# Peptides against a protein of PDB entry 8HF1, part 164

Target 1, 320 residues: chain A of PDB entry 8HF1
Amino acid sequence: NVMLYATKPTEVMVSFPHQEQVLTVTRLISAEIEKFYVSLDLMNIGVQPIRRSKSLQCLRDPSKKSFVKQLFNDFLYQMKEYGIYAASIAIISLIVEFDIKRRQAETLSVKLMHRTALTLCEKIRHLLVQKLQDMTYDDDDDNVNTEEVIMNFSTPKVQRFLMSLKVSFADKDPKDICCLVFVERRYTCKCIYGLLLNYIQSTPELRNVLTPQFMVGRNNISPDFESVLERKWQKSAIQQFRDGNANLMICSSVLEEGIDVQACNHVFILDPVKTFNMYVQSKGRARTTEAKFVLFTADKEREKTIQQIYQYRKAHNDIA

## One batch from the design tools (peptide; made by RFdiffusion4, then SolubleMPNN)

Design b2_p21_1_s1 (from b2_p21_1, 12 letters changed)
Fold by OpenDDE base, seed 5:
Structure b2_p21_1_s1 (fold): chain B 320 residues (1-320), chain A 21 residues (1-21)
Amino acid sequence: as target 1 above (320 residues)
Amino acid sequence: DLQKKIDEFEAKYKEEREKRR
């Protein structure tokens, strides 16, 4: 019984400057969403038919208004935490969701509500794309996906994350890379996936080195069709990652529910570690020799983050 | 080590950006 001493991963903390993005466009978008919330609260959508489907959310949102607000709040979070470039990708997911909900609407009032939300998303998309184009001399949509545009319109956190990937993986063999990226929210997985695809394509040193995939947590809220597509995507993404056809997996904390992911040599925590369980599970995936566990912190929160990680490390060592 | 390499990369990136202005 050789107890293979699980090599403790090397913990690395990357600091980034706390910069409040004082962009006129982000303020305008936030103000348009707040105006929309006021209009949404005034909308009389009537009593919604109780669908017999056992989904707990038909009971939680009889007006379907809270779901609309949740999607826009998740978008506002992504714009704030990841930047305008990430927001330009995130808004496409909202457009898709509201178009599905508009088509599935059982009443004219609900159809109109989702149409109004969709029109706002299209306006937001236009404002974001115009702002990305302000740095490109050429009006071509293809010019907004350059390394320079991605870096300039990303938050300091995302900039340091992308730099960390470039420094860690430039000129490496793809077979030697098994990377996990943990994010807090399920919608962030899709957003950061789209950002990484464009960044990798625009970065020669990472082109053909990194092949990203993402895993979306089970949405107990999605219609049966969305839940089937998400389940198919999850199975395919996990299989590609197991087979080595993907070497970077973006996942939310929902990996907690027993998805067997292989031992990784790199684990990035892009968002703050809020729970001991998230710390243990994410760190427990960094099990290879020379595994790295990378955390990101704002300079202002550095001391607090260090103390929190020290407490989690101590608690983990007391249980092990 | 990683932070130092990131800081060095950021310094180079800023210098390259200043040279392009």
Scores: peptide ipSAE 0.258, ipTM 0.829, DockQ to the pose 0.619
Fold by OpenDDE base, seed 1:
Structure b2_p21_1_s1 (fold): chain B 320 residues (1-320), chain A 21 residues (1-21)
Amino acid sequence: as target 1 above (320 residues)
Amino acid sequence: DLQKKIDEFEAKYKEEREKRR
């Protein structure tokens, strides 16, 4: 149904400089994760009981070494793409996940594996927080959540995103705002949500203007792997956004499952548009000519991005 | 233009940051 509306929102492309944040802390963290992978490969965890979950995507037993490596690889991606401030939030999600898996471990060897992963996450958290504190006089964790710290330790992409929010929404009526933020990966929703909460709280012009929520697309992973808490959160977040109690929704691009989100006057695409379906589904939420559809691109990839968006726009107009 | 406004904002932000150092 979203494909049928040839809506012409105002498309905006925001460019950002490509900077690899070459921080010593990021190199140290990457090296510690690599050392951990070597140790993980040497661990004998035995034969894991195959939980026959009925969904075909259940090939990823969350108790396997591959799942542990996936979470750390996802973390490394977030640290690279969003910066060390976002990474300090992302690592907390890993800590929570590994603590749950440690408690749910059926064997001592698996319990030890998750404990070792958890210990590494705590070390990484300390390294990140210590680096954020380099800009603070006081060692208080709350002092690292300032606009200045967030901006200084975010990637140019995230900096431009935050600036775009401030420029777009400063001192506006909250009722006039209906904003979507699309991200590629599920874990990024929680990370960017935490970042936005702290940024909005530290930015007077956005305080009481933006109320963010996040929604993770239903993984085609069996509903058994989604915690009852995550499902309750999703329902509550959607309802708050529908009721106008939240005016900014962060969602993953996995919109394949029927999330009936209302028409929005702002749509931000924080990550690259990799598929035509993502373009159509995200753009189809901006249903008026006054609505803004904002893309972010690295300067080095600007031409490639323009060409790709032109192809998607043409293909969309040929189907509509 | 949103890009222009962002660039103007970034310029001001850099100037304010330089004044705080």
Scores: peptide ipSAE 0.302, ipTM 0.845, DockQ to the pose 0.580
Fold by OpenDDE base, seed 3:
Structure b2_p21_1_s1 (fold): chain B 320 residues (1-320), chain A 21 residues (1-21)
Amino acid sequence: as target 1 above (320 residues)
Amino acid sequence: DLQKKIDEFEAKYKEEREKRR
């Protein structure tokens, strides 16, 4: 029995300062969302006619308000965790979702609810874009997608992540790169993908080096709500990564769903590792010679993170 | 050490920004 000694990846922990960027715009947006929640609770959506479709749960009226609140709470989380630049991309996903829900609304009251949510998202988008433009000194260059704007309006975590990419991949051969980036939430995959496209395009040392893609985990919601478009996109993105047409893949918990991705030389964990399974699965993708497994931690949480990773490493070595 | 390289890069990036202002 030749025990193939799997080459253990080099584990790296990158620390970032806990700076709450308390911007006035972030406070204004949070206050507008809270005012909207009060108005939403007062909205009478009425009893939805139970369509006699024999298939499962007609989402009861409380679930529709709850879903709207969940999307705005996820947006507030992204704005806090990734910054205003990432939030300007994340709000577009909410606009698309509320426009779909507005068109699919079976009642005038539900249609009005989704229309009010959409109008708030458009206001938030305007406030975010205006704040990004206020730092461009040149009145003529409406280009909010510069390296400088992205870096200035990103959280310290995202800044350290982008610096880690630049240090790791500047002027390298794209064929020698196979990179995974893990995030916790499905909405973060799309947001970080849009941020990376703009950052790579604005960074000459990365423009012809990194080609990003993203994978969104299957919604635990009924397979009927996974648009045929999302399934086609996932299949295409995986195939592009296998064929080497993409060399950086942003993933949520998708690896738990048994998606076969090739062995990678770099794995970045952008969000905290919450489970031993996530640690083993993500680290288990860093299988090439000299593979790197990179974690990010706030300075305030560094000791707790070190202890948790030590426990996971010990448990993994005791099982392997 | 990747952290040292990032810190060196950040220091250099700040110095280059200060020179452009």
Scores: peptide ipSAE 0.213, ipTM 0.776, DockQ to the pose 0.664
Fold by OpenDDE base, seed 4:
Structure b2_p21_1_s1 (fold): chain B 320 residues (1-320), chain A 21 residues (1-21)
Amino acid sequence: as target 1 above (320 residues)
Amino acid sequence: DLQKKIDEFEAKYKEEREKRR
C-alpha cells in the first residue's frame, strides 16, 4: 500500500515483503569472515604509530585490524540489506581498498594482513559470482548483469526500488528527471551506483533515460586523508548533476555537510530514516508540489515507520 | 498509485519468468 500524504512534496511509502532469504552462500561467506577474524586476532602486527590528523576530530583508529574488520562488517551489512548482487559489486571496493593498503604497508606483518584480507575477498567474489551464474546457462560474466539476475539476487527492498525507478522513469525525457537517492552508508553509494549502472544498461526503457552519479560525503576522518582523486570525483559528480549531465544522484549524509544540491522532483530514501535531520534535509530537496518523496518500508515495520514519519512531519511543521 | 503499478509490474515480471522456465 502506498501512503500518500498531502504534503509539499508528496510523500509516498512503498512497502516490501520481509523475506529472509538465507542463502547458503551468505552463510558460507559469513563463516569465512568469522574464521578470518579469529586468524586476524592472532596476527601480531606490532604497535602502529598513531598518526594524529591535524583535524582534532577523529583519532585515526590506530588499529589497522579494526579498519579491516570494519570493511568486512560493512560488506556483510551490504550483503544483508541489498542482496548478493550488490555484494558482488561491494566486494570489489574491498579488493581495491585492501590492495591500496597492502601497497602502503609500512611493515611486512601489515602487508601480510592486507594480503590475507585480499585473498579472502577474492574467495568471496568467486562464491558470489558462482551463485549469480546459477541462474545463467552460460559461464559468461556478461550474463550475470541481466535485469533478471539483478532482480533475482537483490533484496525485496532493492527490488521495489528498481521497480519504482522503472515505473517512474521508463521512456521519460532525461531532462525532466532530477532524482536523489539517499542511503545511510558511504560505501552503499558506490555499491548501489554500480548496481544501477548495470540495471540501467540491461533495462532498455531506462537506457539513455537515467544517468546515475554518486556522491560520498566527506569522511569525518580528516579531509587530508580523503584522496585527491575522491575529492575530484565528488566535485565532478556534483557538477555533472548541476549541469544536468547526470539526473540521478546517490548520496549519503552529504547534504548535512553543506554540499549544495539542486532541488529535485524525486527523492528516494532507500534506507530507514533514522534522524529528524535526515528527514528534513532529504525532504527539503523535493521543493515542488509535484515532487515525490519516496520511502521504503518492510511490511512488518510499516506502522512503526508511519508513526515515525508523522512525528518528524509534526516536528518539522512546528519549527517551520 | 505507485505501489499498485509496482505490484502490477511484479506480477507481470513473475509471469514472464514462469513462461521462460
Scores: peptide ipSAE 0.353, ipTM 0.862, DockQ to the pose 0.712

Design b2_p21_1_s2 (from b2_p21_1, 9 letters changed)
Fold by OpenDDE base, seed 1:
Structure b2_p21_1_s2 (fold): chain B 320 residues (1-320), chain A 21 residues (1-21)
Amino acid sequence: as target 1 above (320 residues)
Amino acid sequence: SLQEEVEKAEKEYKEEREKRR
């Protein structure tokens, strides 16, 4: 039980300026999604057969429209929180999902709905990639994956996260590294994983040092709805991290689901710590005094974050 | 630089926590 250890890792808090990315491309993308929602609300797709699995609570919209809106809302969140570079990776996950749903559609109306969503995702992808190319002289998509492009098109939070990795791990022995990165949302794990792969590959000091993996929590969606591929990936990723073939693991709320990850010497919390359980579970992976527990906070929320972490630390020490 | 900012943050937060104990 991770709660039983009064872990005293070195806590670090990195502040970042709150910048609303006021990019024209971001406004255009948001407006295109809003127009799509109006169109989506007008679509008559009929009553879909309710799959009686009680575990499918999130898929209970018999229209499947709420699921489409959820994916685009999650994309908009990632674009806002992590930047347009991260958004260019996040949109690929939507493309894959809508293509699967389009192929699995039982009706022409549902097929058309997912096709329209997919067409919008391809347009969004093009707009994002075109904006990333504004910093490159070559029209080659691979040239947008430089350290400079990644940094310039990431939010101040992500910039400081990437720099914190560089500062922490530059030219270190890969065997001495066991790193966890916690994020709030499932879809963020894959997005940040893709971003880290490109960043590590473009950063000479990290290229042979960090080997990332990601783990998505088992959604309360029945194991039956996790694609066989997602389950295989999760098992493989955990095993690679246990075997030391991967030394950085990106996780969502995985620890609440009883996935036992080894003790780590670095724990990064990329998103705000919203609960005492999240604090205890994530910090409980950093078991030594030499281990680092790194938090990120907006400057405007810094004092509130400090007070909240102090309260969690106090409460944890009273239980341990 | 952003690097210097991140390197400094480790020291400053430790000191701030020690003052709040």
Scores: peptide ipSAE 0.349, ipTM 0.872, DockQ to the pose 0.038
Fold by OpenDDE base, seed 3:
Structure b2_p21_1_s2 (fold): chain B 320 residues (1-320), chain A 21 residues (1-21)
Amino acid sequence: as target 1 above (320 residues)
Amino acid sequence: SLQEEVEKAEKEYKEEREKRR
């Protein structure tokens, strides 16, 4: 009985300074979203055809308004946690979602609600892109996707994450890299994927080294709403990562859903580890002899994070 | 440590930018 001693990954903690980006543009965007919430609460979207109870009372369907507010709250979170560059990518996902919901709307009032949300998203996109362009000194180079713009308009957490990738992978053989990046939210996977594509393309030392993919968890909402296209895309992304055509995978809590991902040599946790299961599952993917498990923490939360990881490590060693 | 390597790389990156301006 050769006990395959599972080589324990090296745990690394990277700290970053707490810096609140006090940008006028972020305050303006937040104020426009709050004004929109007041307007949204006043909107009469009528009764959904499916919920025609026999009583003539126009029941507002709170579920459609709550979904609109959830998407904007997720956007505000991403703008705060990842910065205005990441927010410029995240807003495109909201535009796509609200355009789909507008086209699928059965009533004129619901169509108008999603159209108003879409108009706000376009205004936000213009404000973000304009602010990214203000740093390009050359009026002739409309290219907001430079390493400089990405770094300057990202939060300290994202800056330290990007530098950690550069230090870890600069000029390495792509075949020797199998990297996972864990994030909390499904929408963050798409946002960080778009940011990484632009960063890698703008960083010569990484351009031919890292090939990213992303995976989003199944919506906990009915499997009927997951498009056949999304399922095909997830299968293709996993297959590309298995075949070595991609060597960096961005994922949310997808590993809880039984997705078979290969053993990796690097695991980055971009967001705080909130559960013991997330700690065990993500760390359990770093299985090579020289595997690294990298955590990020704000300096102000460092002691609390160290204590939490110590408790998870102790609990994991007591079960193993 | 990876922290020290990252902080060094960030310093070098800032110094290179200041030289290009």
Scores: peptide ipSAE 0.381, ipTM 0.882, DockQ to the pose 0.631
Fold by OpenDDE base, seed 2:
Structure b2_p21_1_s2 (fold): chain B 320 residues (1-320), chain A 21 residues (1-21)
Amino acid sequence: as target 1 above (320 residues)
Amino acid sequence: SLQEEVEKAEKEYKEEREKRR
């Protein structure tokens, strides 16, 4: 039962079955990352001078090991939450990042650390791609980017999300669509963007209907670490969405106060709503007539999710 | 409801896939 609330925007909750995809490949990948962490802890990279730029008291881990572990932990999270297909896209982002860090390494020891991480990422990529290929029936079509492969190797949450897009937008006029998709983490924006590009291209009913973009919220901690390329890409993505050249935007945080995004008719919350602010700000983007605010929940957590959303709605009405 | 439409579309998709195997 979808609880349709009569308040504009219409709140919709989509339930999905809780299935742990226990694949041998995911266990192998997790074990390889754990072995790598043991090896990483034993690596002597020396004490790197804390280049205190005067302004940012960024407690940079002087070892840079915490950053390497963070990227692999974020990858493991994506593999668990979104599935093997999403993980095959996510690992490419790690490969790019570790290659950049390897080239920028000031010491041989740090260069070797990033090289070892990169070698592990290539091994993980190979394991993931092989597993995706094992289900391609035609030996001649190495194309792992089919609707079938994407759906099979995605979690039930992602399957229900993709099917919700198909049901909601099949054969519609692209001009009538203004869709936001909210995710919790910055890296998930890129991963889900890549997944959606491949899914839309492989789904005839959506191919000329949906044009996705992604936006990563400003990290308050590190404006200086946003590459000039990332800032240019964000500006371009926002402009494409404003101009109607893109009609689906993936966001990792509520667009900070000051990103003027047009009123949307669809808002999807792919990850759990953890804060009242996220609820209010994401819901506040669904401002058109007949706007839909769509939440996803596991069947096991459905009652708890309903109660949490009810509390947020009550609190919102008490402030308004 | 969107839930019912999604569940129906998932069923139809599985049935079509089983026919292609």
Scores: peptide ipSAE 0.386, ipTM 0.890, DockQ to the pose 0.725
Fold by OpenDDE base, seed 4:
Structure b2_p21_1_s2 (fold): chain B 320 residues (1-320), chain A 21 residues (1-21)
Amino acid sequence: as target 1 above (320 residues)
Amino acid sequence: SLQEEVEKAEKEYKEEREKRR
């Protein structure tokens, strides 16, 4: 019952410039995905027999095309919102997912669809890595994981988020840190986790300070559809965070699902606060006056965001 | 620097919030 705590954290707002970095590479990638969608729509995958497995597999598009489009749309969102460095991490997750789906394909047509998606993902990965290498003198993949490359190829929002972590946690005792990072989308948790691992490893002031974990919300449809692996991962990640073996948790809407996360001294909201519930649940984890609740906003949306947060704060105080 | 920008933004919002109370 997180709603009942009168939380008085220090609210912080970090503004960032709304720069649409129009990179030629991002336009090229978007165009390749659009061409792929046209090709995908022309693919005859046949009516897959709706296996009436009693399990809510009913939301599986019988063609599985919708799922493929969803993954690429989520990738495009991550590339736009977090930058091409984050996109280079995100594309690996698509490769893994499509390879699993390719191996699990019951029909040749579905296997070919996932193979075509994989071929596109490899092309996208190559384009992203090549662009990251433009700032590196060495062609070695390890050289693209420097603090400089991560910062340069991240969006202004992500740059300020990473800098806010550095400013907040540089050379601190790991035991004194309990940090939550809220993101909107489930796939963003893993993407930002991968980015943070590389950033922390490349940043001496953070390398032995921050130990990140991520947790994705349960599928709203049924806890029975979470893979045994995902459930084990969630339990392990939560336990590590409770035990202090991880001190930074990236999560998407997970607090709405009644996952008991401890009180935190830092809460970062990386994506816009869209609902009053998200405001209350996220802020409700920052219980002390010394705790920070950090918001990120584009400069053009700053005043609108301030007014929205004021309204949520007022509404929360009227209920508490 | 980006560090100075973040530190400034944190300070400015605190001051703005205190003025709006």
Scores: peptide ipSAE 0.330, ipTM 0.858, DockQ to the pose 0.040

